Peptides against a protein of PDB entry 7AE7. Designs and how they scored, part 10

Target 1, 321 residues: chain A of PDB entry 7AE7
Amino acid sequence: KVYKDLREFLEVLEQEGQLIRVKEEVNPEPDIAAAGRAAANLGKNQPAVFFEKIKGYKYSVVTNVHGSWQNHALMLGLDKNTSTKDQFYELNRRWDKFPVPPNVVKREAAPCKENVIDKDINLFEILPLYRINEQDGGFYISKASVVTADPEYPDDFNKLNVGTYRIQVKDRDRVGIQALAMHDIAVQLEKAEAENKPLPIAITIGNNPLVTFMASTPVGYNQNEYEFVGALQDGVPMDIVKSDLYDHLYVPAGSEVVLEGHIIPRVRTVEGPFGEFPGSYSGARLQCEVKIDRITHRTNPIFENLYLGIPWTEIDYLMAL

## One batch from the design tools (peptide; aimed at target 1 P28 E125)

Design b1_p10_5_s2 (made by RFdiffusion4, then SolubleMPNN; from b1_p10_5, 6 letters changed)
Fold by OpenDDE base, seed 3:
Structure b1_p10_5_s2 (fold): chain B 321 residues (1-321), chain A 10 residues (1-10)
Amino acid sequence: as target 1 above (321 residues)
Amino acid sequence: SVNDELLAKL
């Protein structure tokens, strides 16, 4: 099976007994992180956890979407009991289908365009933000697929980068992003900052599970992650749509939330700490700052966020294939 | 707790 969006995948997870729906109102802290830890402690059949109602917020949260080998099998459209060996074999078989170019859909056909916010931007009205770890220096968006392009080659689709980066919320319309030198985004940012220009960015949340998987998987600088998503869909193209602010940036058509904006050139602000691994916080560092200029979102957007805790965590599964 | 109810549904 191929999934168009997060919602189609969550429906399959629920049908397969790999999603728990929490219908009662929860506190953002500590209940979301506590429930994620409880789900992870089940060992073998770690389900996704969907929170329908969060105190003080309008919208829902889902965690642990990639949090088990069963969820990974279902992501690949396989039987949930497919062995890790057979999942690895099928992943490699499909990888050889690269490139599979995406379909570019019209704006009117893209679910991520159902609602627009271009004034009085407040991330807290759209995302049910919470501290993932008790000692985190703020609220993190930990499972976004971040879209950027090469400023020197904006029309080269092969240089369009879709990556996963640590993102801290700084203000209603500001986020810090960790763009390390080993990331493709850092190469693109260096080119923009050399000319003292903003780097256009689209931060996408709640995607087709293979988009999230490929955004966490290192590929070559001249390889497009969307073309690998099509390969991993066994040759079925994924659907993308042009961003609202930028002609050269394309986002997943089915994204729950799209934050469009720019990295402010030559500005660095304090980011962190964040609990990347149990008992280890990366120290506070000076990191890039993004201005959010526009939001597009689906009606009743689902905030997908990473579960971080005792191994095996969702990140351990995302990195193990 | 949300944790106990979650564990009871698992």
Scores: peptide ipSAE 0.014, ipTM 0.509, DockQ to the pose 0.030
OpenDDE base, seeds 1, 2, 4, 5: peptide ipSAE 0.012, 0.009, 0.012, 0.012; ipTM 0.498, 0.517, 0.530, 0.546; seed 5 fails the geometry check

Design b1_p10_5_s3 (made by RFdiffusion4, then SolubleMPNN; from b1_p10_5, 5 letters changed)
Fold by OpenDDE base, seed 5:
Structure b1_p10_5_s3 (fold): chain B 321 residues (1-321), chain A 10 residues (1-10)
Amino acid sequence: as target 1 above (321 residues)
Amino acid sequence: SMIDELLKKL
């Protein structure tokens, strides 16, 4: 089975008994993190947790989407009881299908374009933001697929990078992003900053689970993550759409939320701390700052965010293969 | 608790 978006995957998780729906209104803190910890304590068959109603917010949160080997099997369109060995074998078999070029769909065909916000941007109106860990220095977007391009080669689709980065909310229309020297985004940012230019960016939230998987999987600088998504879909192309602000940036057509903006050149602000692993906080550091200039989103957007706190975390499953 | 209700749904 192939999924066009997060919603099709959540439907399968629910059908397979791998998603819990919380219909009661919850407090963002501490209830989301507490429920995630409770789900993690259920053992090896950890379900996704979908919160329909968040106090003070309009929209929903889903966590622990990749939080088990069952969820990982279902992501690959396999039986949920497929062994880790057989999942690895199938992943490797599909990997050899690279490249599978994506389909570029029209704007009108892309669900991520259903709604537009181009003024008075407020991330808190679109995303039910909460502290993932009790001691976090702020609200994090921890499961975004971030799209950037090479500013020297903007039309080279092979240099289009889709990565997962730590993103702290800084203001209504600003986020901090952790672009480390080992990340492809850091190479692209260095080129932009050398010319004192902004780096165009699209922060995509709530994707096809294979997009999230590939954004968390290191690939070569001249390899496009979308072409691997098509390979992991057993040769079925994924659907992408042009960003609204930039001709050279393409986002998943099915994204729940797309934050379009720019990394401000040569600006660094304090970001953190964040509890990346149980009992360990990445300290506060000077990080890049993104200005959000446009939002596109699906009607009733789902905020997909990482479950963190008790091993195995979603990060452990996303990096285990 | 919400945790107990979540655990009952599992």
Scores: peptide ipSAE 0.020, ipTM 0.627, DockQ to the pose 0.030
OpenDDE base, seeds 1, 2, 3, 4: peptide ipSAE 0.016, 0.018, 0.017, 0.017; ipTM 0.580, 0.610, 0.623, 0.628

Design b1_p10_5_s4 (made by RFdiffusion4, then SolubleMPNN; from b1_p10_5, 5 letters changed)
Fold by OpenDDE base, seed 3:
Structure b1_p10_5_s4 (fold): chain B 321 residues (1-321), chain A 10 residues (1-10)
Amino acid sequence: as target 1 above (321 residues)
Amino acid sequence: SINDELLKKL
């Protein structure tokens, strides 16, 4: 089984008994985090939790999508009861199929292009934002697949980077991003900042589960994460589409929300703290700032976000293989 | 609490 988007995966999770649907209106705090903790206390078979209604917001949230070995097996299109060992063997077998180039679809064929916001941008109208941890310094987007390119080689598709980075919401149209020196985005940003130029960026939310998996998996600077997604789909190409602002940036065609903008050159602002692990906060630091210039989104977009409340956390499953 | 209702659905 191959998934085109998050919605096809959530349908399979629900059919397999690996998704809980909360139909009653919840408070964004503390109810989302509390429900994630309750789901984590069920043991090793942790379901995803889908919140249909959130007080003060129009749209839904889903958490703990990758939060179990059963969900990980289903992501690979395997039986949910496939052993961790057999999942590892199948992952490695498929990894050797790299590269599998993606299909570039037309704008009109991409679900992420159903709606456009190009003025009066307000992230709070599109994303049901909440504090993940009680002591977080703000609202985080913790499960985005961030697309950037090499500004010296913008047409080299092998240098297109899709990574997961810590993103704090700073204003209606601004986010802080943690670009550490060991990340490919930091290399690309250094090149842009040397010339005092903005770095083009697309922050994609609610993706095909293998895109999210590959965005959390380190690969070589000259290796494209989308070509690994095709490999992990057992040789079936994934669908990508050009961003609206940039001809050289490609986003997953099925993304729930795409935030298009730029990293502001040579600007650093306070970001954090964030609880990356229970009881462990990374301190506040000066980090990069992104201006959001355009949003595209599916009708009734689903905000996918990490659950971090109890080990094994969703991040532990994303990094365990 | 939402926890008690979630635990009843599980």
Scores: peptide ipSAE 0.013, ipTM 0.524, DockQ to the pose 0.029
OpenDDE base, seeds 1, 2, 4, 5: peptide ipSAE 0.006, 0.008, 0.006, 0.008; ipTM 0.501, 0.482, 0.498, 0.546

Design b1_p10_6 (made by RFdiffusion4)
Pose (drawn by RFdiffusion4):
Structure b1_p10_6 (pose): chain A 313 residues (1-149, 158-321), chain P 10 residues (1-10)
Amino acid sequence: KVYKDLREFLEVLEQEGQLIRVKEEVNPEPDIAAAGRAAANLGKNQPAVFFEKIKGYKYSVVTNVHGSWQNHALMLGLDKNTSTKDQFYELNRRWDKFPVPPNVVKREAAPCKENVIDKDINLFEILPLYRINEQDGGFYISKASVVTANKLNVGTYRIQVKDRDRVGIQALAMHDIAVQLEKAEAENKPLPIAITIGNNPLVTFMASTPVGYNQNEYEFVGALQDGVPMDIVKSDLYDHLYVPAGSEVVLEGHIIPRVRTVEGPFGEFPGSYSGARLQCEVKIDRITHRTNPIFENLYLGIPWTEIDYLMAL
Amino acid sequence: FYDEYLEKSK
């Protein structure tokens, strides 16, 4: 099976006993992070946890989506009990199908274009943002796929919420931004960027894939789907930016020129906090989202947690 | 709530 969006994958997870629904209202902190750690601590057949009600918010959160070998196998379309080695072999075989060009769809057909917010941008009205770890510098978006511009790149970068319509980003960790970053800051011009949240599991998996192999990213997702191309759609504001047609939330924005502010600290996969450093800020110019969006976020702590599964094979 | 959570985010 191939998943057009996060919602089909969550449906498969729930049918397979790999998704737990929390119906009672929970507080943002520390409840969501504590549940993410507990789900990771179950050790075997760790499920995704779906929070339907978060105090003071309108929408729902899902966590630990990738956080088990069962979830990982179901992401690949295999039986949930497929051994880790056999998943490795299946990934090794599909790796060679690269490239599989994506299908570009019309705006009216992309679920991520159902709702538009073009003014008075407020991330908190869409995303139930919360603190992941006690010493984090702020509320984080820890599982976004970020699109920048065959020269189109998708990657995962931690994003700290700084204001209703502003976030932080480590721009010098996106090694295609940094030739356009010099030109843009030298000329005081903005650099367009797209932040996608709530994606097909293979899109997130591809976004966590090593940068050393300069692939085409979306063409790699078609390879992981064993030859089935993925659907992408053009962003509202920037014609050279394409986002997954099924994303739950799309934040279209730009990197603010000549602005450096304190970002962090935040958790890193080796199990420790990073330090606080001066980093770039991104202004959100537009939000498009599916009706009743789902905030797919990730807990990070002492290994093993979901990030280890996203990096393993 | 949004105002409170925004202040907490900082």

Design b1_p10_6_s1 (made by RFdiffusion4, then SolubleMPNN; from b1_p10_6, 5 letters changed)
Fold by OpenDDE base, seed 5:
Structure b1_p10_6_s1 (fold): chain B 321 residues (1-321), chain A 10 residues (1-10)
Amino acid sequence: as target 1 above (321 residues)
Amino acid sequence: SLDELLAKSQ
């Protein structure tokens, strides 16, 4: 089974008893984090938690989507009770199918293009932002697949990077991003900053679960994560679409929200603290700043965000294979 | 419900 988007995956999770739907209005804080912790405490079969209504916001949140081995099996289109060993075997078998080039769809065929915001951008109107941890220095987008390219080789599709980075909301149209030196985005940013140029960026939220998985999986600088998604889909190409602002950036066609913008060259602002691990806060650091220039989104977009409350966290499952 | 989820986790 292959998923075109997050919604198809959430439907399967719900059918398989791996999603809890909260239909009542919740407070962003502390209810989302509390519910995530509660779901994590349900034992080995940790479900996703879908919040239909969030006080003060228009749209929904889902968390803990990758939060169990069952969810991981389902992500691979396997039976939810597939052993970790068999999941690993199947993942490795499919990995050998790399590269599977993505299918570039037309703009009109891409659900992520259903709505456009190109002026008066306010992230709080499109994302139900909340503090993941009580002591977080702000609101985080913790499960985005971030798309960047090599500014020296923008047309080299193999250098297109899709990664997961810590993103703090800084303003209505600004986010901080943690680009560590070991990440491909840092290499690309260094090249842009050497020329004092902005780095084009697309921050994609609420994707096909294999996109999120691959964005969290280190690959070579000259390897495209979308081509691995196709491999992990057992040879079925992933659907991507050209970004609105940049010809060389492609985003998942099914993304719930796409934040298009640029990393401001040679600017660093305070980001953090963030509770990346229970009881462990990464200190405030100077990090890159992104200006959001355009948003595209699905109608009634789902904000997928990471569960981090109690181990095992989603990060643990995303990095376990 | 949220309360049911919280109750099941205790």
Scores: peptide ipSAE 0.318, ipTM 0.896, DockQ to the pose 0.033
OpenDDE base, seeds 1, 2, 3, 4: peptide ipSAE 0.241, 0.276, 0.275, 0.297; ipTM 0.869, 0.884, 0.882, 0.890

Design b1_p10_6_s2 (made by RFdiffusion4, then SolubleMPNN; from b1_p10_6, 5 letters changed)
Fold by OpenDDE base, seed 5:
Order: C-alpha cells, then sequence, then structure tokens
Structure b1_p10_6_s2 (fold): chain B 321 residues (1-321), chain A 10 residues (1-10)
C-alpha cells in the first residue's frame, strides 16, 4: 500500500483500529496533550488521535500518527503486526531502490493548492495552535517537512533539502526556526546570509507519512529526500508540485498546509523553551526568523503535530529504524 | 470520546 497524502494514511489507521476519533469539541489546552498521554498509556498499540473540533479554531488536529510500531508498519504498507525486525529488513530492502525520482504534477492536480492566502496572513486562522507541553514558551509546529534549496545551486534537485526542524510561532505571519549547524538548512542559510539575501523556504504540514519519516531521517547533502520516499514506496514515485513563490522549491502535492516564505537574513530572535523530551526543556536561544508570505492549503486542513507527553514519543519511533 | 479515552488510560 502506498499513500498519496496524510488523509489516505489516517483512513488506513482508522480501519486498522490505530486511530481514535474525538468528535466532541475539545479545549486546545489541556485536552490535546491529555488525550495524547492517554493514548500513549493504552499500551504497545498506541493509536493516533484525531480531534475533529478545537475550541476557538476552524480546523482539526491529529497527533501520534507515527506513535507506534503498528503505525510504522502501516506507514510502510505492511501488516500492522509486522515485527520490528521485519520492518527493518523491508525498509533496508527498499532503501536500495534509491533514487526513485518524484513525479512533478501540475498545480491544478495538487490538493495542497486548493486554497490560497496571499494577504492578511494569520497562522491562527489555518492551524489550531496549542502548547504541546505545559511549560512551552509558545506554540510549536513540530512535525513539518521544511523545504529549502542551495542558493548557489538552486536548480540542483539533489541539493533540495526536506527536513524536520523545531518551529515556534512568533506572530500571525512569523515563525522561529531552529537551524542547527549540523543541519543541511544551516549550510544553505549560511550561503544566503553571506550575501545578505533571504533564504526561500516552504514549511509543509500534514504530509504522506513517508515524507515525514524521511524529513526526520538524516541523508547526504546531495541526496533528495523525495527520491528516498519513492524508494520506501517500493519504487512508486511520490507526487510533488512547484511552490507558488519559488521555481526551485517543490512541495508534496498532498500537503495539508504549505507555508511559503523566507528566512530573514542575519536576524535572530528569542525562541523557546520547548519540551523536546519528557522532563527536559531545551532553553531559550536566539534562532532564525521566517516571514510567511503565502499559504496554500487543502480544504478543511488537518494540523498534524507531534505527541511528546510520555515515552514512547513519536520521535522515538521516527528515529528507531 | 475524550472522556472515554481518558478513562481507558486510567
Amino acid sequence: as target 1 above (321 residues)
Amino acid sequence: SLDELLKKSQ
């Protein structure tokens, strides 16, 4: 089984008994975090939790999508009861199919382009933002696949980077992003900042689960994560579409929300704290700032965000293989 | 429901 988007995966999770749907209106705090912890306490078969209605917001939230070995097996299109060993062997077998180039689809064929916001941008109107942890210094987008390119080689598709980074909402149209020196985005940002130029960026939310997996998996600077997604789809190409603002940035065609903008050169602002691990907070630090210039989104977009309450977290499963 | 989920976790 191959998934075109998050929605197809959530359907399979629900069919397999690996998704709990909360239909009543919930408070973003504390109910989302409480439900995530509750789901984590259900034992080894931790389901995703889908919240249809969030008080004060228009759209839905899903969490704990990668939060179990069963969900991980289903992500690979395997039986949910496939052993971790067999999942590992299958992942390795598929990995050897790299590269599998993606299909570039037309704008009209990309679900992420159904709606456009190009003025009066307000992230709170599109994303049901909440504090993931009680003591977080703000609202985080913790499960985005962030697309950037090499500003010296913008047409080199192999240097197109799709990564997962800590993103704090700073304003209606601004986010802080943690671009550490070890990340490919930091290399690209350094090049842009050397010339005092903005770095183009697309922050994609609610993706095909293999995109999220690969964005969380370190690869070489000259390796494209989308080509690994195709490999992990057992040779089936994933669908990508050109960003609206930038000719050299491509986003998953099925993304629920795409935030297009730029990293502001040579600007650093306070970001954090964030509870990355249970019982540990990363301190507040000066981090990069992104201006959001355009949003595209699916109708009734689903905000996918990490569960981080108690072990095992989604990060543990995303990094376990 | 949320309440059912919370109860199952106890």
Scores: peptide ipSAE 0.325, ipTM 0.900, DockQ to the pose 0.033
OpenDDE base, seeds 1, 2, 3, 4: peptide ipSAE 0.249, 0.281, 0.284, 0.306; ipTM 0.872, 0.884, 0.884, 0.892

Design b1_p10_6_s3 (made by RFdiffusion4, then SolubleMPNN; from b1_p10_6, 6 letters changed)
Fold by OpenDDE base, seed 5:
Structure b1_p10_6_s3 (fold): chain B 321 residues (1-321), chain A 10 residues (1-10)
Amino acid sequence: as target 1 above (321 residues)
Amino acid sequence: SLDELLAKAQ
């Protein structure tokens, strides 16, 4: 089974008993985090938690999408009871199919293009933002697949990077991003900053689960994560579409929200703290700043965010294979 | 419900 988007995956999770739907209005804090912790305490079969209504916001949140071995099995289109060993075997078998080039779809065929915001950008109108951890220094987008290119080779598709980075919301149209030296985005940013140029960026939220998985999986600088997604789909290409602002940036066609913008060159602002693991906070430090210039989104976009409340967290599962 | 979920976690 292959998923075109997050919604198809959530439907399967719900059918398989791996999703809890909260239909009542919740408070962003503390209810989202509390419900995530509660779901994590249900044992090994930790379900995703989908919040239909969030007080003060228009749209929904889903968390813990990758939060169990059952969810990982389903992500691979396997039976939910597939053993970790068999999941690993199947992952490795499919990995050898790399590269599987994505399909570039037309703009009109991409669900992420259903709505456009190009003025008066306010992230709080599109994303039900909340503190993931009580002591977080702000609101985080913790499960985004961030698309950047090599500014020296912008048309080299093999250098197109899709990664997961810590992103703090700073303002209505600004986010901080943690681009560490070990990340491919840092190489690309260094090249842009050497020329005092902005680095084009697309921050994609709410993707098919294999995009999120591959964005969290280190690959070579000259390897495209979308070509691995196709491999992990057992040779079925994923669908991508050009970003609206940049011809050389491609985003998943099914993304719930796409934040298009640029990393501001040679600007660093305070970011953090963030509770990356229960009881462990990465301190506040100077990080890069992104200006959001355009948003595209699906109608009634779902904000997918990490569950980080108690072990095992989603990050533990995403990094375990 | 949220309350049912929270109750199962106790």
Scores: peptide ipSAE 0.323, ipTM 0.895, DockQ to the pose 0.034
OpenDDE base, seeds 1, 2, 3, 4: peptide ipSAE 0.226, 0.245, 0.230, 0.306; ipTM 0.860, 0.869, 0.870, 0.891

Design b1_p10_6_s4 (made by RFdiffusion4, then SolubleMPNN; from b1_p10_6, 3 letters changed)
Fold by OpenDDE base, seed 5:
Structure b1_p10_6_s4 (fold): chain B 321 residues (1-321), chain A 10 residues (1-10)
Amino acid sequence: as target 1 above (321 residues)
Amino acid sequence: SLDELLEKSK
């Protein structure tokens, strides 16, 4: 089984008993976090939790999508009861199929392009933002696949980077992003900042689960994560589409929300704290700032965000293989 | 429901 988008995966999770749907209106705080913790306490078969209605917001939230070995097996298109060992073997077998180049689809064929916001941008109108942890210094987008390119080699598809980074909402049209020196995005940003130029960026939310997996998996600077997604799909190419603002950036065709913008050169603002791990907060630090210039999104977009309440967290499963 | 989920976790 191959998934085109998050929605196809959520359907399978629900069919397999690995998704709980909350239909009543919930408070973003504390109900989302409480439900996530509750789901984590259901034992080894931790389901995703889908919230249809969030008080004060228009759209839905899903959490704990990668929050179990069963969900991980299903992500690979395997039986949910596939052992971790067999999942590992299958992942390794598929890994050897790299590279599998993605299909570039037309704009009209990409679900992420169904709606466009290019003025009066307000992230709170599109994303049901909440504090993931009670003591977080703000609202975080914790499960985005962030797309950047090498500004010296913008046409080199192998240098297109898709990564997961800590993103704090700073304003209606601004986010802070943690670009650490060890990340490929930091290399690209350094090049842009050397010339005092903005770094183009696309922050994609609610993706094919293998995109999220690969965005969280370190690969070489000259390796494209989309080509690994195709490999992990057992040789089936994933679908990507050109960003609206930048010719050299490609986003997953099925993304729920795409935030297109730029990292502001040589600007650093306070970001944090964030509870990355249970019982531990990363301190507030000066981080990069992104201006959001355009949003594209699916109709009734689903905000996928991490569960981080108690171990095992989604990060643990995303990094376990 | 949320309440059912919270109850099952206890």
Scores: peptide ipSAE 0.357, ipTM 0.916, DockQ to the pose 0.033
OpenDDE base, seeds 1, 2, 3, 4: peptide ipSAE 0.285, 0.320, 0.321, 0.342; ipTM 0.890, 0.904, 0.904, 0.911; seed 3 fails the geometry check

Design b1_p10_7 (made by RFdiffusion4)
Pose (drawn by RFdiffusion4):
Structure b1_p10_7 (pose): chain A 313 residues (1-149, 158-321), chain P 10 residues (1-10)
Amino acid sequence: KVYKDLREFLEVLEQEGQLIRVKEEVNPEPDIAAAGRAAANLGKNQPAVFFEKIKGYKYSVVTNVHGSWQNHALMLGLDKNTSTKDQFYELNRRWDKFPVPPNVVKREAAPCKENVIDKDINLFEILPLYRINEQDGGFYISKASVVTANKLNVGTYRIQVKDRDRVGIQALAMHDIAVQLEKAEAENKPLPIAITIGNNPLVTFMASTPVGYNQNEYEFVGALQDGVPMDIVKSDLYDHLYVPAGSEVVLEGHIIPRVRTVEGPFGEFPGSYSGARLQCEVKIDRITHRTNPIFENLYLGIPWTEIDYLMAL
Amino acid sequence: YDEYLEKAKE
């Protein structure tokens, strides 16, 4: 099976006993992060946890989506009990199907274009933002696929919420931004960027794939789907930016020129906090989102947590 | 949301 969006994958997870629904209202901190750690601590058949009610928020959160070999196998469309070695072989075989060009769809057909917010941008009205770890510098979006511009790149970068319509980003960790970053800051011009949240599991998996192999990213997702192209749609504001047609939330924005502010600290996969450093800020110019969006976020702590599964094979 | 925004800035 192939998933057109996060919601089909969550449906499969729930049918397979790999998704737990928390119906009672929970507080943002530390409840969501504590549940993410506990789900990771179950050791075997760790499920995704779906929080339907978060105090003071309108929408829902899902965590630990990738955080088990069962979830990982179901992401690949295999039986949930497929061994890790057999998943490795299946990924190795599909790796060679690269490239599979994506299908570009019209705006009216992309679920991520159901709702538009073009003014008075407020991330908190859409995303139930919360603190992941006690010493984090702020509320983080820890599982976004970021699109920048065959020269289109998708990657995962930790995003700290700074204001209702502003976030932080480590721009010098996106090694295609940094030739356009010099030109843009030298000429005081903005650099367009797209932040996608709540994606097809293979899109997130591709976004965590090593940069050393300069692939075409979306064409790699079609390979992981064993030859089935993925659907992408043009962003509202920037014609050279394409986002997954099924994303739950799309934040279209730009990197603010000549602005460096304190970002962090935040958790890193080796199990420790990073330090606080001066990093770039991104202004959100537009939000498009599906009706009743789901905030797919990720808990990070002492291994093994969901990030290890996203990096393993 | 105001409260959560202020918390995010901590």

Design b1_p10_7_s1 (made by RFdiffusion4, then SolubleMPNN; from b1_p10_7, 6 letters changed)
Fold by OpenDDE base, seed 1:
Structure b1_p10_7_s1 (fold): chain B 321 residues (1-321), chain A 10 residues (1-10)
Amino acid sequence: as target 1 above (321 residues)
Amino acid sequence: MDELLALAQK
């Protein structure tokens, strides 16, 4: 089984008994985090938790999508009871299929382009933002696949980077991003900042689960994560589409939300704290700032966000393979 | 919490 988008994966999770649907209206805080913790307490078969209605917001949230070995097996299109050993063998077998180039679809064929916001941008109207942890310094987008390119080689598709970074919402149209020196985005940003130029960015939310997996998996600077997604799909290409603002940035065609904008050159603002693990907070630091210039989204977009409950967390599962 | 899960499973 190959998934075009998050929705096809959530459908399979629900069919397999690996998704809990909360149909009643919940408060963003503390109910989302509380329900996630409660789902984690169900033991090894931790389901995804889908919140249909969130007080004060129009759209839904899903958490814990990658939060179990069963969900991981299903992501690979395997039986949910596939052993971790057999999942690892299958992952390695598929990894050897790299590269599998993606299909570039037309704008009109991409679900992420169904709706456009190009003025009066307000992230709070599109994303049901909440504090993941009680002590977080703000609202986080913790499971985005962030697309950037090398500003010296914008047409080199092998240098297109799709990574996962900690993103704090700073204003209606501003986010802080943690670009550490070890990340490929930091290399690209350094080049842009040397010339005092903005770095083009697309922050994609609610993707094909293998995109999220690969965005969380370090690869070489000259390796494209989308070509690994195709490998992990057992040789089936994934679908990508050009961003609206940038001809050189490609986003997953099925993304629930795409935040297009730029990293402001030579600006650093306070970001954090964030509870990356239970009982551990990374302190507040000066981080990069992104201006959001355009949003595209699916109709009734699903905000996929990390669950950071009891170990094993989604991060532990995303890094364990 | 348990109530919310019990509501979600109905």
Scores: peptide ipSAE 0.019, ipTM 0.611, DockQ to the pose 0.031
OpenDDE base, seeds 2, 3, 4, 5: peptide ipSAE 0.010, 0.019, 0.018, 0.018; ipTM 0.578, 0.637, 0.621, 0.590

